# Designs tried in a protein design run: peptides against a protein of PDB entry 3ZN8. Part 12

Target 1, 125 residues: chain A of PDB entry 3ZN8
Amino acid sequence: LEEYDKIQKKMEDVMEGKGKLTLRDVYAQIIALRKMGPLSKVLQHIPGLGIMLPTPSEDQLKIGEEKIRRWLAALNSMTYKELENPNIIDKSRMRRIAEGSGLEVEEVRELLEWYNNMNRLLKMV

## One batch from the design tools (peptide; made by RFdiffusion4, then SolubleMPNN)

Design b1_p10_2_s3 (from b1_p10_2, 6 letters changed)
Fold by OpenDDE base, seed 1:
Structure b1_p10_2_s3 (fold): chain B 125 residues (1-125), chain A 10 residues (1-10)
Amino acid sequence: as target 1 above (125 residues)
Amino acid sequence: EKERLLKLLL
């Protein structure tokens, strides 16, 4: 509860222009969500999501869990400086993160693109 | 509207 409330407040501050979303905030969010149980239970706890999204198949949930696991491996392979300022992650840093996490460079790129998209959306709202 | 999108992204 307390960790989730801190993440909510951080996202509110970012939406109000009082802060910046970082990959450290993303890491904390993923960990907090995973503490609620498997992705299927997490999705059931989001009010209105079951009305907006078709109920994911068991295979879609497995793919989602594996993607979350891979993104956590990438985040765990980042430096604190990279987590706080993801914009410093160049091709050399991205390759190092991929090698250190056992991921393809494209998977690290996908995480960074998702972060950049999320940070843009939060600033528009 | 902002609070509803927060709840969807969290």
Scores: peptide ipSAE 0.046, ipTM 0.607, DockQ to the pose 0.200
Fold by OpenDDE base, seed 4:
Structure b1_p10_2_s3 (fold): chain B 125 residues (1-125), chain A 10 residues (1-10)
Amino acid sequence: as target 1 above (125 residues)
Amino acid sequence: EKERLLKLLL
């Protein structure tokens, strides 16, 4: 609970134009959500998500869980500097992260694109 | 091992 509240407050701060969402924040969020249980339980704890998204199938939950595991592997293969400043991650760094995590470079790119889209969205709200 | 890590860092 307390770790999750710190992450929410940081998201609120970023929405207010105070600070920057980092991949360290994304990592902390994923870990905090994983402590609440399977993705199905996590989705039930997000206010308004049950109104905006159809209840995911068991297969969609398994795919989502595998994607989270892969993203955690990528994040665990990043340096502290990369986690704090994801904009420094070039093609060489993406390749290193992919090789270190056992992922395709495309999967690392997808994580970074998701982060960039999320960070843009939070600054527009 | 160290040479493989060096090739990952370049």
Scores: peptide ipSAE 0.035, ipTM 0.598, DockQ to the pose 0.021
Fold by OpenDDE base, seed 3:
Order: sequence, then C-alpha cells, then structure tokens
Structure b1_p10_2_s3 (fold): chain B 125 residues (1-125), chain A 10 residues (1-10)
Amino acid sequence: as target 1 above (125 residues)
Amino acid sequence: EKERLLKLLL
C-alpha cells in the first residue's frame, strides 16, 4: 500500500510539472503492480479499463507478462544514471544493455520508445 | 479529466 501511494504521488507531481518520469519510476511501478498479482488481476482492478479496452485473451495476457519480464531484464541491466536519465542511452549503452539482459537491441529500443511516448503523454495531460 | 487518465496509467 505505502509503496503504491508513493508511486501515485510521484505521477501526480510529474503531471503537475514538479518532476520527471524516469525509468526508475517505471521499474518501481512495474514491481508494485506485480506484487498485486499477474497482469490479469492488475487489469481487473482498473475501473473502466474493461469498457475502453476489449478484455484481453489469456494468450494476450501471457504475451504482455512476457514483455514485462523482458523489460525488467533490460531495466536490471541499466546503470543508476541511465535509469534516472534515459536520454543518455546511446547506441553503445543500448547494445551493452541488450547483451547484459539477453535481449535484442530492438527490444531495448522499444522500451525506450515506449518510455519517451509515455513521458510525452504525461506532459500533454 | 487528468485524474481519470492518471488512474488508467497506474
């Protein structure tokens, strides 16, 4: 509970322009949500998501859970400086993260692109 | 509106 409330407050502060969303914040959020159970249980606790999104099939939930697992491997292979400032991740850092996590460079690129898109969205809201 | 979008991202 307390860890989730800290993450909510951090997201509110970022939405108010009092902070920046980092990959450390993303990591903390993924870990907190995974403590509530599998992605299926997490999605069931979001009111109105079942009205806005088609109910994911069991196979779609497994694909999503595997994608989260792969992204956590990438995040665990990042330095503290990279987690706090993802914009410093160049091609050399991206390759090192991929090699250290057992991922393709493209998968690390997708995580960074997703982060950049989320950070843009949070600035527009 | 902002609080409702925040609840969808958390």
Scores: peptide ipSAE 0.040, ipTM 0.598, DockQ to the pose 0.196
Fold by OpenDDE base, seed 5:
Structure b1_p10_2_s3 (fold): chain B 125 residues (1-125), chain A 10 residues (1-10)
Amino acid sequence: as target 1 above (125 residues)
Amino acid sequence: EKERLLKLLL
């Protein structure tokens, strides 16, 4: 509960322009959601998701679960400075993170692109 | 819009 409330307040601050979403905030959010159980259970608790997205198949849930596992491996391979300021992650840092996590560089790039898109969206709304 | 995005992300 307390960790979740901290994440909520952080997202509100970002949406109001009073803060910045970091990959540390993303990590904390993923861990908080993982405490609710498998991705299937987490998605059932998101209000209105079933109206906005078709109900994912069991295979789509397994793919999503594996994606979350891979992103956690990437996040665990980042330095504290990279987690707090993801904009410093260049091609050399991406390669190091990929090698340290056992991922392709493309998968690390996709996480950073998702983060950048999310941080833009939160500032526009 | 903001409250709807919060409900989707939290």
Scores: peptide ipSAE 0.052, ipTM 0.604, DockQ to the pose 0.202

Design b1_p10_2_s4 (from b1_p10_2, 6 letters changed)
Fold by OpenDDE base, seed 4:
Structure b1_p10_2_s4 (fold): chain B 125 residues (1-125), chain A 10 residues (1-10)
Amino acid sequence: as target 1 above (125 residues)
Amino acid sequence: WKELLLKLLL
């Protein structure tokens, strides 16, 4: 509960233009969500999500869990400076993160693109 | 390993 309240408050602060969502925040959110159990249980704990999204198939849940695992591997291969300021991640840093995580550079790029898109959405609200 | 540790500390 307390870790969720901190993450939620930080997301609210970022939506209010107070601060920046970082990959450290993303990491903390993923870890906190994973403490609730499998993605299926996490989705059940989000009020209103089951009304707005069709119940994911078991295969979609497996794909989502694997994607989360891969993103955690990438995040664990990032430096503190990269987690706090993902905009410093150039092609050389992406390659290092990919090599360190056992991922393709494209998968690291996808994580960064997702982060950038989310951080743009949070700034438009 | 040593270069990976140096990149983890900087």
Scores: peptide ipSAE 0.020, ipTM 0.576, DockQ to the pose 0.025
Fold by OpenDDE base, seed 1:
Structure b1_p10_2_s4 (fold): chain B 125 residues (1-125), chain A 10 residues (1-10)
Amino acid sequence: as target 1 above (125 residues)
Amino acid sequence: WKELLLKLLL
């Protein structure tokens, strides 16, 4: 509960322009969500999500859970400076993160693209 | 330990 409230407040501060979303914030969010149980249970606890999204199939939930696990491996392979300032992650850093996490460089790029998309959306609200 | 120190410094 307390970790989730801290993450929610951080998202509110970012939306209000009082903060910046970092990959450290993303990491904390993923860990907090995983403590609530399987992705299926997490999705059931998000108000209004069941109205906006069709109930995912069991196979889609497994794919999503695998993706989250792979992204956690990438995040665990980042430096503290990279987590706080993801924009410093160049091709050399991406390769190091991929090698250290057992991922393809493309999967690290996809995580960074997702982060950049989320951080753009949060600035438009 | 060495990898954690590298992650703190880099």
Scores: peptide ipSAE 0.022, ipTM 0.586, DockQ to the pose 0.028
Fold by OpenDDE base, seed 3:
Structure b1_p10_2_s4 (fold): chain B 125 residues (1-125), chain A 10 residues (1-10)
Amino acid sequence: as target 1 above (125 residues)
Amino acid sequence: WKELLLKLLL
């Protein structure tokens, strides 16, 4: 609970322009969500999601959980400096992260693109 | 956070 509330407050601060979303914040969020149980249980705790989206199939939940697992492997292979400042991740760092996580470079790129897109959206609010 | 989870799963 306390870790979740810290993450929500951090998200609010970023939405208010009082901070920057980092990959450390993303990591902390993923870990907090995983402490709530399987992705299926986490989705049940999201009010209005079942109204806005079709209930994910068991196979879609497995795919989503595997994606989260892969992104956690990438995040665990990052340095603290990279987690706090993902914009320093060049091609050399990205390759090292991929090699250290057992991921394709493209999967690490996708995580970084997602993070960049998220930060752009948070700056438009 | 709802939108963040959705965009993580897509």
Scores: peptide ipSAE 0.072, ipTM 0.653, DockQ to the pose 0.169
Fold by OpenDDE base, seed 5:
Structure b1_p10_2_s4 (fold): chain B 125 residues (1-125), chain A 10 residues (1-10)
Amino acid sequence: as target 1 above (125 residues)
Amino acid sequence: WKELLLKLLL
């Protein structure tokens, strides 16, 4: 509960333009959501998601759960400074993160592009 | 412990 409330307050501060969403905030959120159970159960508890997205198949949920595990491995291989300021992650840092996580460099790039896109969208609200 | 310390400092 208390960890979740800290994440919500951080999201509110970002939506109000008073803060920046970091990969540390993303990591904390993923961990908090995973404590609630499998991705399938978590998605059922998101209000309005079932109206905005088709109900994912069991295979799509397994793919999504695997992608989350892979992104957590990448996040676990990042330094504290990289988590707080992902913009410092150059090609050399990205390769080190990939090697340390057992991922392809492309998968680390996809996580960073997802973060950049999310942070752009949050600035438009 | 060295990797954890490195991760916290870098």
Scores: peptide ipSAE 0.022, ipTM 0.591, DockQ to the pose 0.029

Design b1_p10_3_s1 (from b1_p10_3, 5 letters changed)
Fold by OpenDDE base, seed 1:
Structure b1_p10_3_s1 (fold): chain B 125 residues (1-125), chain A 10 residues (1-10)
Amino acid sequence: as target 1 above (125 residues)
Amino acid sequence: DRLLEMLLAL
């Protein structure tokens, strides 16, 4: 609970423009969510989601769980400096992360593109 | 909650 509350507060501070979302924050959030159980259980804990989204199929949940697992593998293959400042990740770093995580380079790129899109959205709020 | 929603929107 305490780790989750710290991460949530940090996410609130980022949403208020008081901070920057890092991949360390993403990692910490994914780990906190994984402690709640499989994606299906996590979705059940989000108020109003069942009203706004159709209940994902079991296959969609499996795909989502696999994507989360792959992203965790990528994040675990990053250095502390890369997690704190993902914009330093060049093609060489991206290849190293892919090789270390057993992922395709494009899957690592997708994570970084998502992170960049996320930070753009957070600046518009 | 919101970061999870954003992770799921992938």
Scores: peptide ipSAE 0.117, ipTM 0.719, DockQ to the pose 0.205
Fold by OpenDDE base, seed 2:
Structure b1_p10_3_s1 (fold): chain B 125 residues (1-125), chain A 10 residues (1-10)
Amino acid sequence: as target 1 above (125 residues)
Amino acid sequence: DRLLEMLLAL
């Protein structure tokens, strides 16, 4: 609980423009969510999600769990410097991360694109 | 919460 609250507060500080979201923050948040249980249990604890999203099918939950697993594999294959500053991840680093995680380079690129898009959105709020 | 919402919006 206390570790989750610290991560949530840091995410709030980033949303308030008081910080920069890193892939370390993404990793920590995913791990905190995973400590609550499977994605299905986590979704049940998000207020308002059941109002804005149709109840995910069991297959959609499996797809979401697989995506989280793949992204965790990529994040676990990153250096501390890459997690803190993802903008240093070039094509050579992406390939190394992909090889180390058993992913396609395209999947690592997708994670980085998602992170970049998220950081852009957080700067507009 | 919001990170998971953003993960699900993929």
Scores: peptide ipSAE 0.119, ipTM 0.722, DockQ to the pose 0.206; fails the geometry check
Fold by OpenDDE base, seed 3:
Structure b1_p10_3_s1 (fold): chain B 125 residues (1-125), chain A 10 residues (1-10)
Amino acid sequence: as target 1 above (125 residues)
Amino acid sequence: DRLLEMLLAL
C-alpha cells in the first residue's frame, strides 16, 4: 500500500471527527471532492448553486482547478502537526512549505489567510 | 457539500 493509500484511509477515519476545522480537514475534503471528478462535476452536485451563481465559464473552472492543485501542493508540504494546528506556521515554516511545494510564499500565505477567514466565519455561526 | 460552497465563495 503506497503511503498515499494510508493517507486516504486515515482521511476516511478523520471525516468522522466533530471538531475545529483544520487544514487536515480541508485536505480531506478537497481530495473527496476530486474523487467526484472535475470541479464542474462537483458544482453540479451542489443544489441551488446554479440558481445563486452564474455557471462558471470553462476558463474560470480551469483557474479554480489550478488554485486547488497549488493548495494541495502546499498542504502536501506541511507536517501533520502543521495540518492539525496551522497557527504554528511561522514565517520560517511558511517559507519551507513554499519551497517544498514550488509555490511563492504569498500563495502559501493566501491559503493560510483563507483558512483563518474560514475559521472566523465558522465561529460566527 | 457546505465546505465546497465556502471554498468557492472565497
Scores: peptide ipSAE 0.105, ipTM 0.717, DockQ to the pose 0.181
Fold by OpenDDE base, seed 5:
Structure b1_p10_3_s1 (fold): chain B 125 residues (1-125), chain A 10 residues (1-10)
Amino acid sequence: as target 1 above (125 residues)
Amino acid sequence: DRLLEMLLAL
């Protein structure tokens, strides 16, 4: 609980523009959520999500769980420098990460594009 | 949790 609260507070500070979201922060947050159990259990603990999002089907939950597993594999294949500054990930690094994680290069690209979109949104708040 | 909301918005 205390580790989770520290990660949440750091995410709040980032959302307030007091910090920079890194892939290390993303990794830490995913691990904190995984301590609560499978994605299906985590979603049940988010107030208001059932009002803003249709309740995912069991198949959508399985797809989401598999996507999280794949992203964790990619993150585990990154260097500390890449996790702290994902903007250094060029085509060669992206291929290495894909090979090391057993993913397609496109799946690693999707994670990086997601991260870039998140940082754009955080700058608009 | 904003990260999970953002993961689901993809």
Scores: peptide ipSAE 0.114, ipTM 0.717, DockQ to the pose 0.208

Design b1_p10_3_s2 (from b1_p10_3, 6 letters changed)
Fold by OpenDDE base, seed 1:
Structure b1_p10_3_s2 (fold): chain B 125 residues (1-125), chain A 10 residues (1-10)
Amino acid sequence: as target 1 above (125 residues)
Amino acid sequence: DELERWLLAL
């Protein structure tokens, strides 16, 4: 709970233009997500919403868990400088991260693209 | 995916 509150406050600061989302923040969010479980389970605790949300199939939960595990492996293979400044990750760095994490380069690219899209969305709020 | 849904909900 305390880790989640710190992440939320940082996300608020980023949305207000007082900060920047980094891959270190993404790492912290993924860890918090793994502790809380699927968003659908959290939303099921909100009165009136739990009845309207489709429960993910067991297969969809497994796919999501595997993707999270792979993204954590990629993040664990990054340097501190890369985590703080993901924009320095060139093709050579991306390949090193992929090799170190046992991932395809395309999967590391997907993580970085997702991060870039997220950071754009947060600047529009 | 599930991760994207969580991170977009923050």
Scores: peptide ipSAE 0.175, ipTM 0.696, DockQ to the pose 0.428
Fold by OpenDDE base, seed 3:
Structure b1_p10_3_s2 (fold): chain B 125 residues (1-125), chain A 10 residues (1-10)
Amino acid sequence: as target 1 above (125 residues)
Amino acid sequence: DELERWLLAL
């Protein structure tokens, strides 16, 4: 609970323009959320939300879990400087991260593109 | 995806 509250507060600070979302923040969130289980299961316990949210199939949960596992492998292969400043990750760094994580370079690129899209979205809110 | 749902719920 304390780790979750710290992450939530950090996200509030980022949305208020008091901070920047980093891949370190993303890593911390993924770990905290995996301890709580799928968000859909957590939200199903909230009265009224379980009726409005599509329940992902068990197969969709497995696909999502495998994608998260692959992204965690990439994140674990990044340096602290890369996690704090993902914009420094060039083609050479992406290749090193891919090789170190056992991923394709395209999968590392997909993670970075996703992060860039999220960081753009958070700046527009 | 599940990760997108996590981000939209935060």
Scores: peptide ipSAE 0.172, ipTM 0.686, DockQ to the pose 0.359
Fold by OpenDDE base, seed 4:
Structure b1_p10_3_s2 (fold): chain B 125 residues (1-125), chain A 10 residues (1-10)
Amino acid sequence: as target 1 above (125 residues)
Amino acid sequence: DELERWLLAL
């Protein structure tokens, strides 16, 4: 819970324009999520929200867990400089990260695209 | 993607 609250506060600071979301923050978030379990399980404990959320099927949970494992492998193959400043990741860095993580370059690109979209959305709020 | 929505909701 304390790790989650630190991540949430940092996301709030980014939404307020007081900070920048990094891939280190993404990593910390993914780890916190894996400790808490699927969002559907967390939200089932919130009174009044458990009725409106489609519970993901067991197959959807497995697909999501595999995607998380792949993203963690990519993040673990990044340098500290890349995690802190993902915009330095060029095609050569993406290939190295993919090779080091056992992923396709496209999967690394998907993670970076997701991060860029997230960081844009957080700056618009 | 469910994971993408999950990471956006936190």
Scores: peptide ipSAE 0.173, ipTM 0.699, DockQ to the pose 0.460
Fold by OpenDDE base, seed 5:
Structure b1_p10_3_s2 (fold): chain B 125 residues (1-125), chain A 10 residues (1-10)
Amino acid sequence: as target 1 above (125 residues)
Amino acid sequence: DELERWLLAL
């Protein structure tokens, strides 16, 4: 709970324009979420939302868990400088990260594109 | 994606 509250506070600071979302923050969030379990289970405990949200199938949960494991492997293959400033990740760094994580370069590119999209959305708030 | 849903809910 305390680790989650620190992550939320940092996200609030980013939304207020006082901070920057990094891949280190993304890593910390993924770890916190895995400790809480699937989002669908958390949302089912919110009064009124559990009836409106389709429960993901067991197969969809397994696919999501595998995607999270792959993204964690990529993040674990990054340097501290890359995690703090993902914009330095060029084609050479991306290939190294892919090789070190056992992923395709396209999967590493997808993670970086997702991060860039999140950072764009946070600047629009 | 479940991760995308978490990040949009924050």
Scores: peptide ipSAE 0.177, ipTM 0.699, DockQ to the pose 0.401

Design b1_p10_3_s3 (from b1_p10_3, 5 letters changed)
Fold by OpenDDE base, seed 2:
Structure b1_p10_3_s3 (fold): chain B 125 residues (1-125), chain A 10 residues (1-10)
Amino acid sequence: as target 1 above (125 residues)
Amino acid sequence: SRLEEWLLKL
């Protein structure tokens, strides 16, 4: 719970322009979510959200879990400097991360693209 | 993992 609160506060600070969301923050969030169980279970406890969010099928949950597992492998293959400053990750670094994680370079690129999109959205809110 | 523990302590 304390770890989750720290992550939530960090996200709030980033939304307020008081910080930068990093891949370290993403990693910590994924780990916290995995410890708490599926986010879907947490969201089901929020009044009103359970009506708006279709319950993912078991197959969709498994696909999502596998994608998260692959992204965690990529994150575990990053240096602290890369986790803190994902913008330094060039093609050479992406290849190293892919090789170290057993992923395709495209999958590492997808993670970075997702991060970049998320970071842009958080700055606009 | 050791990395998890390290990241959580920071």
Scores: peptide ipSAE 0.027, ipTM 0.570, DockQ to the pose 0.048
Fold by OpenDDE base, seed 4:
Structure b1_p10_3_s3 (fold): chain B 125 residues (1-125), chain A 10 residues (1-10)
Amino acid sequence: as target 1 above (125 residues)
Amino acid sequence: SRLEEWLLKL
Protein backbone atom coordinates (compact mmCIF):
# COMPACT_ATOMS: atom_id res chain seq x y z
CA LEU B 1 0.00 0.00 0.00
CA GLU B 2 2.84 2.41 0.74
CA GLU B 3 4.39 1.74 -2.67
CA TYR B 4 1.01 2.28 -4.29
CA ASP B 5 0.60 5.63 -2.53
CA LYS B 6 4.05 6.74 -3.73
CA ILE B 7 3.10 5.84 -7.30
CA GLN B 8 -0.20 7.70 -7.01
CA LYS B 9 1.55 10.77 -5.64
CA LYS B 10 4.07 10.63 -8.48
CA MET B 11 1.27 10.44 -11.03
CA GLU B 12 -0.47 13.40 -9.39
CA ASP B 13 2.77 15.39 -9.50
CA VAL B 14 3.18 14.61 -13.22
CA MET B 15 -0.42 15.56 -13.92
CA GLU B 16 0.10 18.84 -12.08
CA GLY B 17 3.24 19.52 -14.13
CA LYS B 18 5.46 19.12 -11.04
CA GLY B 19 7.18 15.99 -12.28
CA LYS B 20 8.04 13.72 -15.18
CA LEU B 21 6.84 10.17 -15.61
CA THR B 22 9.83 7.90 -16.15
CA LEU B 23 10.23 4.22 -16.93
CA ARG B 24 11.36 3.81 -13.32
CA ASP B 25 7.90 5.01 -12.31
CA VAL B 26 6.40 2.54 -14.79
CA TYR B 27 8.49 -0.26 -13.30
CA ALA B 28 7.36 0.61 -9.78
CA GLN B 29 3.74 0.69 -10.94
CA ILE B 30 3.98 -2.71 -12.61
CA ILE B 31 5.51 -4.23 -9.47
CA ALA B 32 2.84 -2.65 -7.28
CA LEU B 33 0.06 -3.91 -9.56
CA ARG B 34 1.54 -7.43 -9.48
CA LYS B 35 1.53 -7.32 -5.69
CA MET B 36 -2.11 -6.24 -5.71
CA GLY B 37 -3.01 -9.14 -8.01
CA PRO B 38 -4.33 -9.41 -11.56
CA LEU B 39 -5.03 -6.17 -13.43
CA SER B 40 -8.68 -7.21 -13.53
CA LYS B 41 -8.87 -6.97 -9.74
CA VAL B 42 -7.15 -3.58 -9.81
CA LEU B 43 -9.55 -2.31 -12.47
CA GLN B 44 -12.50 -3.63 -10.44
CA HIS B 45 -11.43 -1.32 -7.62
CA ILE B 46 -11.69 1.65 -9.97
CA PRO B 47 -15.23 2.98 -9.55
CA GLY B 48 -17.09 3.13 -12.85
CA LEU B 49 -14.35 1.43 -14.88
CA GLY B 50 -15.22 -2.07 -13.66
CA ILE B 51 -18.69 -1.63 -15.11
CA MET B 52 -17.53 -0.41 -18.54
CA LEU B 53 -14.59 -2.73 -19.11
CA PRO B 54 -15.39 -6.28 -20.03
CA THR B 55 -13.86 -8.64 -17.51
CA PRO B 56 -10.91 -10.09 -19.36
CA SER B 57 -11.04 -13.83 -19.81
CA GLU B 58 -8.60 -15.94 -17.83
CA ASP B 59 -6.67 -16.43 -21.08
CA GLN B 60 -6.47 -12.68 -21.67
CA LEU B 61 -5.19 -12.25 -18.11
CA LYS B 62 -2.46 -14.81 -18.80
CA ILE B 63 -1.50 -13.05 -22.04
CA GLY B 64 -1.41 -9.72 -20.21
CA GLU B 65 0.69 -11.19 -17.42
CA GLU B 66 3.17 -12.59 -19.94
CA LYS B 67 3.38 -9.21 -21.68
CA ILE B 68 4.05 -7.53 -18.33
CA ARG B 69 6.79 -10.09 -17.59
CA ARG B 70 8.38 -9.32 -20.97
CA TRP B 71 8.21 -5.58 -20.33
CA LEU B 72 9.78 -6.10 -16.91
CA ALA B 73 12.61 -8.00 -18.59
CA ALA B 74 13.13 -5.04 -20.93
CA LEU B 75 13.06 -2.57 -18.04
CA ASN B 76 15.56 -4.70 -16.10
CA SER B 77 17.88 -4.54 -19.13
CA MET B 78 17.85 -0.73 -19.24
CA THR B 79 20.45 1.51 -17.64
CA TYR B 80 19.47 3.96 -14.93
CA LYS B 81 19.94 6.82 -17.41
CA GLU B 82 17.58 5.15 -19.88
CA LEU B 83 14.95 4.53 -17.20
CA GLU B 84 15.09 8.18 -16.11
CA ASN B 85 15.27 9.59 -19.65
CA PRO B 86 13.70 7.12 -22.10
CA ASN B 87 14.02 9.67 -24.92
CA ILE B 88 17.75 8.84 -25.15
CA ILE B 89 16.93 5.28 -26.25
CA ASP B 90 17.97 5.14 -29.90
CA LYS B 91 17.92 2.15 -32.24
CA SER B 92 21.26 0.87 -30.91
CA ARG B 93 20.11 1.04 -27.29
CA MET B 94 16.79 -0.53 -28.22
CA ARG B 95 18.58 -3.46 -29.88
CA ARG B 96 20.85 -3.91 -26.84
CA ILE B 97 17.84 -3.91 -24.52
CA ALA B 98 16.04 -6.42 -26.72
CA GLU B 99 19.05 -8.74 -26.85
CA GLY B 100 19.66 -8.44 -23.11
CA SER B 101 16.02 -9.20 -22.29
CA GLY B 102 15.46 -11.94 -24.87
CA LEU B 103 12.82 -9.84 -26.64
CA GLU B 104 12.27 -8.69 -30.18
CA VAL B 105 13.18 -5.08 -30.92
CA GLU B 106 9.53 -4.50 -31.80
CA GLU B 107 8.46 -5.45 -28.26
CA VAL B 108 10.87 -2.89 -26.78
CA ARG B 109 9.55 -0.34 -29.27
CA GLU B 110 5.99 -1.11 -28.17
CA LEU B 111 6.91 -0.48 -24.53
CA LEU B 112 8.51 2.85 -25.43
CA GLU B 113 5.55 3.85 -27.57
CA TRP B 114 3.19 3.02 -24.71
CA TYR B 115 5.34 5.13 -22.37
CA ASN B 116 5.39 8.06 -24.80
CA ASN B 117 1.62 7.93 -25.22
CA MET B 118 1.07 7.77 -21.46
CA ASN B 119 3.47 10.65 -20.85
CA ARG B 120 1.67 12.77 -23.46
CA LEU B 121 -1.70 12.07 -21.83
CA LEU B 122 -0.40 12.98 -18.37
CA LYS B 123 1.07 16.26 -19.66
CA MET B 124 -2.23 17.15 -21.32
CA VAL B 125 -4.04 17.02 -17.98
CA SER A 1 -11.31 8.24 -4.05
CA ARG A 2 -7.76 9.38 -4.82
CA LEU A 3 -7.69 6.77 -7.56
CA GLU A 4 -10.93 8.12 -9.05
CA GLU A 5 -9.53 11.63 -9.03
CA TRP A 6 -6.43 10.35 -10.76
CA LEU A 7 -8.46 8.56 -13.44
CA LEU A 8 -10.74 11.55 -13.98
CA LYS A 9 -7.65 13.61 -14.65
CA LEU A 10 -6.40 11.06 -17.34
Scores: peptide ipSAE 0.033, ipTM 0.547, DockQ to the pose 0.097
Fold by OpenDDE base, seed 5:
Structure b1_p10_3_s3 (fold): chain B 125 residues (1-125), chain A 10 residues (1-10)
Amino acid sequence: as target 1 above (125 residues)
Amino acid sequence: SRLEEWLLKL
């Protein structure tokens, strides 16, 4: 609960324009979610809610888990400065991160684009 | 249950 409260407070600060979402925050969120397990599986056990939520197939869960594992590998290959300020990640840094994580450069680009989109959405709310 | 385990982790 404490880890989620810290993440929630950080998101609130970003939405209020008092802070910036970083890839370090994303990393912390991914780790917290993995420790708690998939909320969707928990919600499926709540009477009445499980009928309204599309149950991801076991195959979809495996695909999602593999994607998260690959993104964690990319994040673990970043420097502290890159995690705190992803905007410094140029083509040379992306290539280094890809090589260090065993990913394609396109997968690192996809993570950064996802981050940029998330950060834009939080500022619009 | 998984729900109980999740609630205990909160």
Scores: peptide ipSAE 0.019, ipTM 0.473, DockQ to the pose 0.053
Fold by OpenDDE base, seed 1:
Structure b1_p10_3_s3 (fold): chain B 125 residues (1-125), chain A 10 residues (1-10)
Amino acid sequence: as target 1 above (125 residues)
Amino acid sequence: SRLEEWLLKL
């Protein structure tokens, strides 16, 4: 719970333009979500959102869990500098991360694209 | 993981 509160505060600070989202923050969020249980349970704790989101099927939950596990493998294969400054990750770094994590380069690219999109959205709100 | 523990301490 304390870890979750720190992550929420970090997200608020980023939303207010007081900071930037990093892959370290993403890593912490994923860990917190895994400790809380399925994303569906986390979303159910958000007032109004739990009623609006369709309950994912068990198969969709499994697919999501596997994707998160793969992203964690990628994150575990990154250096601290890459986690703190994901913009330095070039094609060579992506290949190294992919090889180190047992992923395809495209999966690492997808993670980075997701991060970039999230970071843009947080700055717009 | 060791990295998890390290990141959680920061």
Scores: peptide ipSAE 0.029, ipTM 0.576, DockQ to the pose 0.049

Design b1_p10_3_s4 (from b1_p10_3, 4 letters changed)
Fold by OpenDDE base, seed 4:
Structure b1_p10_3_s4 (fold): chain B 125 residues (1-125), chain A 10 residues (1-10)
Amino acid sequence: as target 1 above (125 residues)
Amino acid sequence: SELEEWLLRL
């Protein structure tokens, strides 16, 4: 819970334009989420939200868990500099990360695209 | 993906 609160505060700071979302923050969120269980289960404990959110099927949870594992492998194959500043990740770095994590380059690209989109959205709010 | 949407909601 303490880790979760730190992550939430970081996200709030990013939304307020006081900070930058990094892949380190993403990593921390994924780890916190795995400790708490699926976000859908967490949201089910929030009064009024649990009834409005579709509960993922067991199969969807398994697919999501596997994707999280892959993304964690990619993140674990990044250097600290890459985690703090993902913009430095070029094609060569992306290939190294993919090889080190046992992923396709496209899966690493997907993670980076997701991060970039997320960071843009958070700055827009 | 649904996972990406979940991560957006964190």
Scores: peptide ipSAE 0.144, ipTM 0.687, DockQ to the pose 0.464
Fold by OpenDDE base, seed 2:
Structure b1_p10_3_s4 (fold): chain B 125 residues (1-125), chain A 10 residues (1-10)
Amino acid sequence: as target 1 above (125 residues)
Amino acid sequence: SELEEWLLRL
């Protein structure tokens, strides 16, 4: 719970323009979520976030978990500098990360694209 | 993904 609260606060700070969302933050969140179990269970404990998230089917959860596992492999293959500043990740770095994680370069690119899109959205909020 | 959905809901 404490790790989750720290991560949530960090996300709030980023949305308020008081910080920068990094891949390190993303990594920490994924790890925290995996330790706590399905996010749906965590959200059920937040008063007022009774957003009836349709419980993903077991198959959708498994697919999502596998994608997250692959992204974690990529994140684990990044340097601290890359995690802190994902914008420095060029084609050479992407290839290294892909090779180190057993992923295709395209999968690493997808992760980075997702991060970039998320970071843009958070800056607009 | 569940993560993507979570992040979009922030």
Scores: peptide ipSAE 0.144, ipTM 0.680, DockQ to the pose 0.415
Fold by OpenDDE base, seed 3:
Structure b1_p10_3_s4 (fold): chain B 125 residues (1-125), chain A 10 residues (1-10)
Amino acid sequence: as target 1 above (125 residues)
Amino acid sequence: SELEEWLLRL
């Protein structure tokens, strides 16, 4: 819960233009959520959200869990500098991260694209 | 994917 609150505050600061969301923040959020259990189980307990969020099938949950596991492997293969400044990750760094994590380079690219999209969305709020 | 949708909602 403490880690979750810290990430939430960081997201608020980014939305206010007081900071930048980093992959370190993403990592911390993923770890916090995994400790809380499946997010679907957490969100279903929030009044109003359970109606708006379709319950994923068991197969969709497994796919999501595997993707999170793979992204965690990528994040664990990044340097502190890369986690704090993902924009420095070039093709050479992506290849190193992919090799170190047992992923395809495209999977690392997808993680970075997701991060960039997330960071853009937070700045628009 | 459901994960991407979840992550976009964070």
Scores: peptide ipSAE 0.136, ipTM 0.687, DockQ to the pose 0.381; fails the geometry check
Fold by OpenDDE base, seed 1:
Structure b1_p10_3_s4 (fold): chain B 125 residues (1-125), chain A 10 residues (1-10)
Amino acid sequence: as target 1 above (125 residues)
Amino acid sequence: SELEEWLLRL
């Protein structure tokens, strides 16, 4: 819970333009969320959101869990500098990360693309 | 993904 609160505060700071989201922050979020269970359950604890979110099927939860596990493997294969500054990750770094994590390069690219999209959205708010 | 959906809803 304390870790979750720290992550929320950091997300708020990023949304307010007081900081930037890094892959280190993403890693911390994933770890915190895994401790709490499925994201849908976490969202159900947010007043007003739980009634609006469709309950994912068990199969969708499993798919999501596997994807998160794979992304964690990628993140664990990154250097601290890469986690703090994902923009330095070139094709060579992506291949190294993929090989180290047992993933396809495309899966690492997908993670980075997702991060970039999230960081753009957060800067727009 | 569930993670993507969660983050998009922040």
Scores: peptide ipSAE 0.145, ipTM 0.688, DockQ to the pose 0.438; fails the geometry check

